Peptides against a protein of PDB entry 8BZL. Designs and how they scored, part 304

Target 1, 228 residues: chain A of PDB entry 8BZL
Amino acid sequence: SYDRAITVFSPDGHLFQVEYAQEAVKKGSTAVGVRGRDIVVLGVEKKSVAKLQDERTVRKICALDDNVCMAFAGLTADARIVINRARVECQSHRLTVEDPVTVEYITRYIASLKQRYTQSNGRRPFGISALIVGFDFDGTPRLYQTDPSGTYHAWKANAIGRGAKSVREFLEKNYTDEAIETDDLTIKLVIKALLEVVQSGGKNIELAVMRRDQSLKILNPEEIEKYV
Target 2, 242 residues: chain B of PDB entry 8BZL
Amino acid sequence: SRRYDSRTTIFSPEGRLYQVEYAMEAIGHAGTCLGILANDGVLLAAERRNIHKLLDEVFFSEKIYKLNEDMACSVAGITSDANVLTNELRLIAQRYLLQYQEPIPCEQLVTALCDIKQAYTQFGGKRPFGVSLLYIGWDKHYGFQLYQSDPSGNYGGWKATCIGNNSAAAVSMLKQDYKEGEMTLKSALALAIKVLNKTMDVSKLSAEKVEIATLTRENGKTVIRVLKQKEVEQLIKKHEEE

## One batch from the design tools (peptide; made by RFdiffusion4, then SolubleMPNN)

Design b1_p27_5_s3 (from b1_p27_5, 13 letters changed)
Fold by OpenDDE base, seed 3:
Structure b1_p27_5_s3 (fold): chain B 228 residues (1-228), chain C 242 residues (1-242), chain A 27 residues (1-27)
Amino acid sequence: as target 1 above (228 residues)
Amino acid sequence: as target 2 above (242 residues)
Amino acid sequence: SEDEELRKVMEEAKKNKSQKFDPSLYE
């Protein structure tokens, strides 16, 4: 096994490979997550699908389990590795613990995986950030974010990718208890947030909604337009 | 000082993986490969560049590989890397068949290899594979399928696409001429010849420089066939008459 | 540091290469 260190400290204490991986994340399209009272919503900027490309193979939002979904920004191939491992862990947890994972648990698992790739010899960091949303078995909605360093935090709302700064600024101003009072208002908030960086309205937005005790729903363009 | 292995892929300050990008650039100089999905089949067409008179008559395609009974692929890039990856594809498919007693779904085979490719971009002491692949296949889930993968471990499904030399021009032509929902295998073959004729750096397209394989369903079975030179000649002739 | 040296190498490579950014690698 190649045991060369890739991620090392600079003289001033920086982990440049981690910082550069964060720059890779910024090259990804924008993703937004919002936690409502009884809903979690992921919104993403649709990647321009090339003519003749099958849209089925372009996935920015994915299910990790029945109660957890994830959006990512950054290197697509790296994301696939993380998603696959997370899915395996979710299933393993169900088998061993006889309960679905909590959103925090799976977030911590992903974060730990990422962290190991910043410290293990012969490995570069993952070039992805993720928004992980879902419901715990007690019905509590959760939103977490992870970055290439393996850091994770719980959020009320957050954004990742190229337009994340603008979206976060919008959310900081507009995320209130009143703004998330209903499921519909929460969805509208996500759409409005994405519209700060996405042109041409609802056609370039993909939304995933998870409500308590309900399966993940990906809204079709017509459904999105109703909120615009 | 342990000299940094130049093969280790690391992030640039701007978040780019240059070794992956360089591998992709190298593939841009490889022979052209194209794939076209039709309603009644899927095809691969590949440029054959190494025609040496002393080469033993390659009865089999140099650039198109049968992976299993339901899938084939074409390669653009480093030949040695291609051989390793095609062998790995066959092994993955075989192991799946043995384990589950059914053929591996097309996308699952593609993703399995893409995970390997990705690993070679993330682990130290490894360089990216200098190979892009086109995959054609049939499965019970999605029917006829066409996929493309690159050195990054990224992949996508396509109705028509191209890799290798002049791929951008080929893709542009495919976008113009591909008729979604109306493509027959016959029309796809004609389109393939048309695109190759314009994108290959040859004065005149000849059958000796083109490999074509088709994947169809007959009597509930997948049939993968490499066209004979005579058949390719007929396709070229037909194109020239139009 | 090794990391700083690598950074310098990569920055130099960036300056020397006019390679177009490939957005297909990112989502």
Scores: peptide ipSAE 0.255, ipTM 0.708, DockQ to the pose 0.259
Fold by OpenDDE base, seed 5:
Structure b1_p27_5_s3 (fold): chain B 228 residues (1-228), chain C 242 residues (1-242), chain A 27 residues (1-27)
Amino acid sequence: as target 1 above (228 residues)
Amino acid sequence: as target 2 above (242 residues)
Amino acid sequence: SEDEELRKVMEEAKKNKSQKFDPSLYE
């Protein structure tokens, strides 16, 4: 039955559903990740929380484990599925290996999950990209990016979502050893990068910071304003 | 262009899930459902379109369903799809209770159903549910809660919201009149009547066309009550006198 | 019935590409 083959190669070798899933990612708000020396920072464009919406139920940045967090762009419901699967894997790894996952390990797991949904009959690709940041057990900061195809790469800095192109161009120009020399400078770099695409300043930015041997910290608006 | 509309839920070239959008469009034509969170309770108000005089009054509500002792929901959309989802909600809640000997937290029940909804948007041979839900509940973690979910499997918590026909207009009115921190259940009921009176395509709001349920806490227990027609009439009358 | 009307609306919507993008689906 032709209806079971969702992701099929075109005559010219394209996987259209994967490409279209990448277009779904571009409909998401911008997320940026930067790896500093001893810090990883995720910044996201705050979706204007509708008046009367509970802010606790709107999360673009989430913890996967104590040492790993993720930001995504694309379909919110798809992201929830991936996040839940990743969290289960992180806990399973702790139980079986008696150590937390490396950032690469959990990224590879997520990537493999996404890839399977591009090859399995009767499943469409996930409409999400993710920035995965954290610390390995040895204290090394890591940043990875995944896309709907299931590819993944390590980055110094990257962006996903609507404004990703502009943010990446900014990061390519401004990411230097000097720009990430301190934790504060790294945070400032993320804010400046987001301000390329976010209108009306620091009020529309959410920042998450993970330092070595520290838990994920979401900065409050007042803390963000200090960096503007 | 028609190829993406007729088959399983797949991405369009623009990254859109048209089957999900079409389901949401259908819901936009369904009867209006409102939810309002108050300091001392939470309520659902729903438009009743099918007034069959022969419907046995024993039916708790046409559009409001009790899920467990601590939660209820209201549905906008296809009735058959709603029945499937409400049954699933009850099963999930019951399984949790049996497994953990505690009632399922409100958000966890909502999320579990939303994962099912999402699956129906991702797996081939399935269509999205043509249903949006409002959930009201109480748990020990967050107290009184109001949630909304849609065919995509997306959900959110709300102080006040609306689904179904004229939902955008209703939400606008709620934004204007909802006072954060000062909302009593009494005030919420009055607000619900006010909004329904303006958003329902009826010349005059009548108690027979409106179902209202309240969720409160009495003596450390959750009480879910559907208002009697006389109580709704009194609310309407009070609104007309103001 | 309301269900039949909703189904008709869905069928008509299939014919008329929903022009309105719902940003709530994306984050």
Scores: peptide ipSAE 0.274, ipTM 0.694, DockQ to the pose 0.747
Fold by OpenDDE base, seed 2:
Structure b1_p27_5_s3 (fold): chain B 228 residues (1-228), chain C 242 residues (1-242), chain A 27 residues (1-27)
Amino acid sequence: as target 1 above (228 residues)
Amino acid sequence: as target 2 above (242 residues)
Amino acid sequence: SEDEELRKVMEEAKKNKSQKFDPSLYE
């Protein structure tokens, strides 16, 4: 009976519930993050929204704070919980420390939350990975990734979701200092990376851009097509 | 259904804690970590497995963590569990410093974490941490020290030991080559390279795949340093020439 | 035994992987 989701060790030392949560992430649409010199870019594969569905209700990219954004892959309902808790923490930090969170700080918070759900009774792991981007107070762009286990790392570029392997392979080949020399080149890199797995070009891509001291900007389809 | 929530870590009919044993099995799949105590210092040497081209910062130490000014640790096992435990170690050390206005003794820090680990094996609703740690440190009570702890909450002091992949073989090699009372930090470094070269089963040991930290005393202060890649390369080269 | 129960859970989990996938749950 799976009624009591218990993450326990297998005889061979595996946490299968965590591994299965990672499989849940792979069922999600692809998300890509790239750190440029003075820009961070998130790109996601748009899920085919039913014609009658309000596009506003399906957000794979969300702001956690003015200086931090997150894209996720996996269980939508799980993501909502993580996003809400992260937002609360960001606001709490502003009130208590009087400064915005660093991208690392909020990533660590999310990671710790996920880890606790791998070790608590009656709880299953979160079925989500996240790309967290933003700017630290000193103006340094950051990109972090976290997975269902609660592991997190800083990245220059990374991808999550069903097409992540192919996108990562592309980024490993094409991420260079020259490729991110300008904001436009960085955006172009993200688009090209997503096009490795997304069909029908720019219409099925959502892009979010954050620049230093600027709020999250979601590009419209017309703006995306200019880069393609 | 109720049986599993309450039965996270229970005794088998033969008195075994299988969840603890399985956690230890998980550690066996982790990268190798070595610790060696010398007369003039202690060192940690760890296998670096996660070399990704797209990582933002060359984390100088993926597996070696500074805990305070007098202690460092290396971890083998589940990374997320390791992060939680290393953070806890730092918090414990900091709280002690604030309370007593002196650094926490090495063994006390180790014991504090071991109590937490043990609790996760005894209290319902928790799984064991899938992490073993090596601790290096200096304090005024015992000088240079090396400790090992495992998921059970058990710990011990060591002159030399190994955790992670092929740890049993590494320990055997250490037992053969470790000379009690005559071990210098220089000799310990050479021994670490020798053992890692054999344990990692790689045709050629490369500096990019090895992290080494040393803890020494200079002018009455503890110095924890992570060896630069060039220094590790020199150690490897020296080993190859021998 | 605990090991047998774990094995059963793992086997059930493997079987459940073959059930109908609802893509609407994932993003």
Scores: peptide ipSAE 0.107, ipTM 0.536, DockQ to the pose 0.146

Design b1_p27_5_s3 (from b1_p27_5, 13 letters changed)
Fold by OpenDDE base, seed 1:
Structure b1_p27_5_s3 (fold): chain B 228 residues (1-228), chain C 242 residues (1-242), chain A 27 residues (1-27)
Amino acid sequence: as target 1 above (228 residues)
Amino acid sequence: as target 2 above (242 residues)
Amino acid sequence: SEDEELRKVMEEAKKNKSQKFDPSLYE
């Protein structure tokens, strides 16, 4: 019966569909997030855009609201669903509460959505992890990570996708207060971290920067090269 | 294991959605459809396989569907699934028009259908649609556009692309011959014939086996035109003389 | 049992690993 295509516990106590969804995340290109003092930075490995593909339709970094952006790794179509739901919630929050969401709030919303898909009959987990960055209304920079299980945590720095292990190891070694002392140093840290797994230098990196009280800025290739 | 194959689309141990992959494999056996974006228009060209002599209705287009005044699509895959999805596209476009009193933007229509496709990969008791689509359109935001969507609910914008049988070879040819920024509709038509001639498993390309639609702008209005058989014959003849 | 069915599904999936991976689904 199709009713059995439910995320169920194995005899060993594992939720295999969640674990397998995590494997789907590892098939995605690498994304990295770093929280600086007054800046949050997302860096992603650019998917090789096919020669005839429109680059505007290939985005791994997206805005959820004016104060929040997200990078993901895993199934692209699954990500679109999560992004759309998150955007609606951000707008709804502004209308009902008259303030933008906190980064934690929207992360928790996304996490709860993912968790429900791990427990609901006839649904498979989302095959995505996400790095969610932004600023709270008080100007505090935040970085959160979510996975297919619906777990979430706050991070100083983290990575997701196929090269995440290597990038995390780099960040564990190199993330210091000195390394994030300035906005430029923070950006440089993200680039260096991505270069651990990305071949051909700055041409294959996309960077998004959000500074306090500023809108999301996607750096152009020329701007990225200044940091490489 | 057959069980991942027979049940609701679930992840394999390696994080793969095999039902989606199998749906895409099924599309690989369908007739070839290609789309080419030009500076002054966009076109769809599709292989017509079902030439049954007993078909009473001269369907002007078997595989190319008008969605609204500004968009058309071609389909590769399961015919019944295609009919459901094309009808849904029309309904979405009509509802939008009624609600907002303006045509739906091209990408929004594509995305709306892709969300439906994605849902059929995630919800229990559903199977993926065995259909890929090419979309051509015009809107005031991006002008002429070409999109491709697959059973996963993924989509992308393209300057030129191909779905169905021998799509990989067709895409390779398009990459080789497509000149970015210099493509006219006339040159795009010639390229379409060239690619179809090589990708269709036919000894000789005939106009009866090829459907071509163009989308252009005339006097501030979108014009979707299916080429007449005679026009297609002329294109084929010109190609053979080159 | 649900566990046996899951195991069978997993075994079948392993057999299907030989199918060409389409990276276009993942980002």
Scores: peptide ipSAE 0.184, ipTM 0.653, DockQ to the pose 0.257; fails the geometry check

Design b1_p27_5_s4 (from b1_p27_5, 16 letters changed)
Fold by OpenDDE base, seed 3:
Structure b1_p27_5_s4 (fold): chain B 228 residues (1-228), chain C 242 residues (1-242), chain A 27 residues (1-27)
Amino acid sequence: as target 1 above (228 residues)
Amino acid sequence: as target 2 above (242 residues)
Amino acid sequence: DEDARLRAVMDAVAASDSAKPDDSLYE
């Protein structure tokens, strides 16, 4: 069957391995991204950290550079590979171009990497989607999403993972200019969106905030509870 | 053509990597390995299945491998795969030491191997390693550490965990009895014996069937020690008396 | 670049496997 072959076209024009990789993403914990006026916010569903697991080692939100961070859904090991390559590219860009990457640039890099893994007969697709947020050097906040196929788009808000549909539906209804008027409101919007799918409130949410000209800040549970 | 190798790990229609899952299943048939982090040290406890009277006792450990002066690991799964991975860990650690003139941080060593494992799940013509590892170590950054890695290339830090046969039951027991923030190496050893006694498919736990290593700090140096059989016997006896 | 590195490591590991056959199935 064509679906047992490495990423090839089916008779009906489908790339089944890419589609199946997208199914792998849907098994991942939910991540949400929202672009505010002067803030970008990532929220992720905390995996039920096994009682004896070190929470520090379970990071679903990672900095790619000082001005860019990423959340992912899907295969953690695959994500690590992508993150490492993206970090190297960010540093390389700084050295060669003497400016930090734009969020679009690094997204395109990641997308291109993913796409290559869909076209090589010696490789399977990456089983991850990513939300990539940050600020361009001009101070413009950006949010991008990329999937296993290597496609990417800019978003005002989006979600990935198992609860993505419900979260997106919430965001479609509640994302307004008023809802993102302030940084605090933007953070609140992300929390509310995640609460559509996350049980037990703020304890199971990880939030990362990047403001203009500021470094990525991971909110502690106490800070999150203030918004709940 | 290597590009059309039928052995490539691919996604199922449901988004599952069955070859990775099957590799994990293979690990379930291996002997039980436990890791427990304490305030004053970290330990590995492993089931010895190959009790051959003719095994040359000269081997420091059957299932616990010293990686460098600051780290050790235990393995569960395919023996051949385990040997390759443990050798690779030693090589990575040694290369780092040569390059940077300091020992490799624990998590960095774990991650380096996990990237290799991941690659074997993604590249054509390769199969996943049928091995899970527990890592114990000390570094100046995080002190005593315990990690677990699986065939997928995933890893995590743990206070206590188990791999191999009856690992799920062992983890459940560890969750019940592990006292966060109050775990001494002594209490960790006792807990290890307790869990092994319940998870090993033996009527009575014997010192011959258990290998235990501890990692401690003495005078600013890491000490990795495999417990003597007599010491393990004492631990078992103590458990039976409790 | 990273792919090349990973492939090189994989090749080295594969070579190591071939050099030391172990008859034991499970550890």
Scores: peptide ipSAE 0.029, ipTM 0.622, DockQ to the pose 0.031; fails the geometry check
Fold by OpenDDE base, seed 5:
Structure b1_p27_5_s4 (fold): chain B 228 residues (1-228), chain C 242 residues (1-242), chain A 27 residues (1-27)
Amino acid sequence: as target 1 above (228 residues)
Amino acid sequence: as target 2 above (242 residues)
Amino acid sequence: DEDARLRAVMDAVAASDSAKPDDSLYE
């Protein structure tokens, strides 16, 4: 069966391992990203951290650089590999080009990495999608999405993971210029979007915000509850 | 699905990595290993299944391995795989020490191995390691630490956890009895015995079937000690009297 | 031999396709 071969085309032109990797993403916790006017916001569904688990070791939102952060859905171990390589590239770019990466640049790098893993017969695709947000040097907020295939696109708002469909539908209806007029409204939009699929309110949401010329801020549960 | 149970780890149509899941299932049948973090130390307790009378009381724990002066681990799963991984851990730790002239941080060592585990789930011609590990350690950044890793390359920090046979039941018991912020090493040892007594597939808990290691700080140095059989016997006896 | 037993279990599980989904892997 062609679906058993690593990274080969089926007779009808399908890359089954890529498609199946996308199914792995759909099993992941929901992540949402929204680009505001002068803010980018990432929200993720918090898994119930086991009572005895150290929360420090469970992060779904991570910084790639001072101006770029990423959320992912899918295989956590796969994500760690991508994150580490992206971080190295961000630092390398700063050293060689003397400027931080653009959000597009690092997205393209990640996408290219993923794509290479879809062409090598000795590798399976990465089982992750990513939302990459940040600010370009000119202060422009950006949001990109990548999938296991290595495709990438710029978005105003998007979602990935198990609840992505419902969240996207919500965003399609509710993403307006008025809804992102302020930073607070943008944050509220993300929270409301996540609440479409997350039960029990702010306790089950992790939220990160990046404002222009500011570092990534992870909101604490009390801060999140103020927006609910 | 039989179609994806080959040695090469690939996605099923449903997006599952069956070889990783199978490895985890196999580990569920291995001897029980517990880890408990205390305020004044951290411990590993492991089931010893290979009791051979002719085994020279080689001071070396069957399932607990010293990694460096500040870390130890316990393994559940395939012994040959465990040996490869524990050797790699030692090499990583040593390379770091040589490069930076300081001990590797605990989480960094765990992560480095987890990246290797992950690679064995992504590259062709490789199978996942059939091993889960518990790590205990101390570093200047986070103090006493307990980590768990699985065949997928996932890991997490824990206050208390269990791998191997009856791990779910053990974790449930730990959740009930673990007192956050009030756990002493003494109480942790007692808790370990209590949990092992209920989760090990043995009629009676005996010291010959249990290995316990503690990691403490004495005079600004990490001390890793494997408890003697007599010490374990005393712990068991104390538990039976309560 | 514990290793032999564990390997046999892996083979048996593979043959039976009885592995339970562990959502923790994909999260």
Scores: peptide ipSAE 0.153, ipTM 0.678, DockQ to the pose 0.830; fails the geometry check
Fold by OpenDDE base, seed 4:
Structure b1_p27_5_s4 (fold): chain B 228 residues (1-228), chain C 242 residues (1-242), chain A 27 residues (1-27)
Amino acid sequence: as target 1 above (228 residues)
Amino acid sequence: as target 2 above (242 residues)
Amino acid sequence: DEDARLRAVMDAVAASDSAKPDDSLYE
């Protein structure tokens, strides 16, 4: 057992490895989440798929369960670990509790996992932030964010990654009850928010939509262009 | 800067994992490995650098490893690390077969190893593996497949790609010459020779310096074959005549 | 020895801190 503490407090009380992990997140592509009335929407900046790369292996939005989706920014390999553990937990919960997880529950699970990696000897923090969206069993739409520290909060709308600041500023100005009055308006809001930081319009955006009592739908480029 | 170059993989103030980046840099100096996906098969082509007269000819392949009946890989990087990882791949594949009585899907094998690689980037006292891999395989889900993985534990599927020395130049050439939907294994082999001839720092490409393996389907079975030296010579000769 | 060469490169890069950012790691 390598007992070397990786994440330690500085003399001034900083957890530098956590802060630096947050810097890793800022290098990631932008992700946006918006909670509507009866819809949750995730949007991500699509990294230019290299010519000859298989697009199916490049996913920034993933399902954790039928009722929960996640987008992330930061280290892709770290994200895969978190996603896999979250998926296992979602399935385990269904088996043991006989109900799907609440969005808060799975968020808390992920947050706790991240937190442990900030406090455990011989482990570095996860270099990812995540936007977790979905519906609780009662049909309530939820949006949560987690960061490398293991903190989590509920949001109406938020963004992570390199363009997060600009996107958040846009959302702060434009997120109104009127702007989310319909599913289509909510989707438009996400697209407009992403367009603040994404070049070349709808071709570089991936959108996932989950409506109440519906499965996750990833919009195709043509569908996205209808909203632009 | 040096403070973050320790054996423990930690974040720099800029959010970089230097040990992972250094491992990737080291791989850039390893022998070139190519992978090309065709309609009727998939191939690996690797530079063989260690040609010693005293090497026992019994060594089937230096850089290409059979993982199971449906998959093979090529490695670029530290040989000892490669041996560990290829052994793990074989073990994972075998355990899956025993458990499920069917071959492991290609992507699942790749991801299983990538999770191990990732762990070596996150746990203290461990260094990243100094190895990138190309994987070729066939499964009933996606057919012929080509994957690349790196020291970070990232992976991706590819139609054609390259790792090791001059990989960027090789990838550029592949992008130019790879014809989507029209790639036969024969054309892929020719393309591999073409790219290797340009990317290897040799005056003349020789069969002794190139290892090629093909993965095909025959009568509902996967066939993994390492090309004989004579076959490689013929491919080189054909390229020289064009 | 390829391994020795690779190790030497790793050491040299570590010493120089000249490694270019690989943005592919960060998505």
Scores: peptide ipSAE 0.184, ipTM 0.782, DockQ to the pose 0.823; fails the geometry check

Design b1_p27_5_s4 (from b1_p27_5, 16 letters changed)
Fold by OpenDDE base, seed 1:
Structure b1_p27_5_s4 (fold): chain B 228 residues (1-228), chain C 242 residues (1-242), chain A 27 residues (1-27)
Amino acid sequence: as target 1 above (228 residues)
Amino acid sequence: as target 2 above (242 residues)
Amino acid sequence: DEDARLRAVMDAVAASDSAKPDDSLYE
């Protein structure tokens, strides 16, 4: 029955529900991730928070563990489910393996979760892409991207959401070893990349920074303006 | 496209979840519900559409539900769906209390229900709930709180918001008149009456058509009170005199 | 398994029957 098989192959071999989920991601606000030498940076376009909305409840960047954070584009409710599962897995890993997850491990977990929802009867794909950044226990900075299909890859820099194409084009041109030589330059690169699609400068950007052996830091607007 | 309208919630070619959007549309036809956060409390105000004099059960509130000692909600949308969700909220809150021997934090209760709502948008053979909720509550973490959730499972915290019929107009009025940091419960009540008077499709606002609940803290305890009809009448009268 | 949990919750909610005696389709 069509009611049980939501994600099916078309005659030409396409998984339309996955493709359409990717279109849902494109409706999301832009997120960018950049891996520096000793830093990982996530930047997100702030949607105009309604005047009466509590900003605390509007978060597109979240910690999965002390060493891993994630930004997403797409369906917020879907993202919450993924985030919660990832957090549980991170904690479970610490308890069972006695070490934090690697960024690749947790990315693979999230990717596998997404993939299962593309293949399970009676389930639609998650309408989210994610940028997952952090540090492995050896101190190596990592950036991964995953999409609704459950595919994932490691990146030096990437972007997701409505402005992703423009941001990626900028990053392709401007991501150099010199551009990430310092933490500050890396942060500046992310801001510049977001400014390709975000209007009104630093006020509409949320920026998260994770340095080696440091916790996730969300920059305040004043800190962001210093880089503009 | 019509093909996506009758099936399990799936993505359209444009990446839209039409069943969720249609559920939200259904909520637009429901009675208006307002929530306003103040410094000294939080309130819900709801339009009462059905006044049946022959009802044997005196419902003190048609649209406002007490969830636990620290939280209440108001509902806009399909009544049957609302009843199911409000019952689930009570169960979640009770289970948490039993497990942890403390009341569930407000946001955790909201998120728990939102995860259920989300699931009904993702699992086959289910339709979205045709319900939006406003939540008012107090906890030791954030104090007085106001949340809104929709059929998608999205939620947000608010200083003031509205769901149901004419919600967009109500929100606009709230944005104009809400003074951040200076809102007292008394001023919030006045604002609620003002907004309802303008958004309800009635010639004159009457106390019989409005339900109001307040959540306050007294002696370290949360007090949830539904205003008496006479109290609402006084608020309306005061508004008419201004 | 969170999926199993969510399914169980969905089933529980779907099985819930609490209705006020109200003829209104919408609140």
Scores: peptide ipSAE 0.027, ipTM 0.613, DockQ to the pose 0.030; fails the geometry check

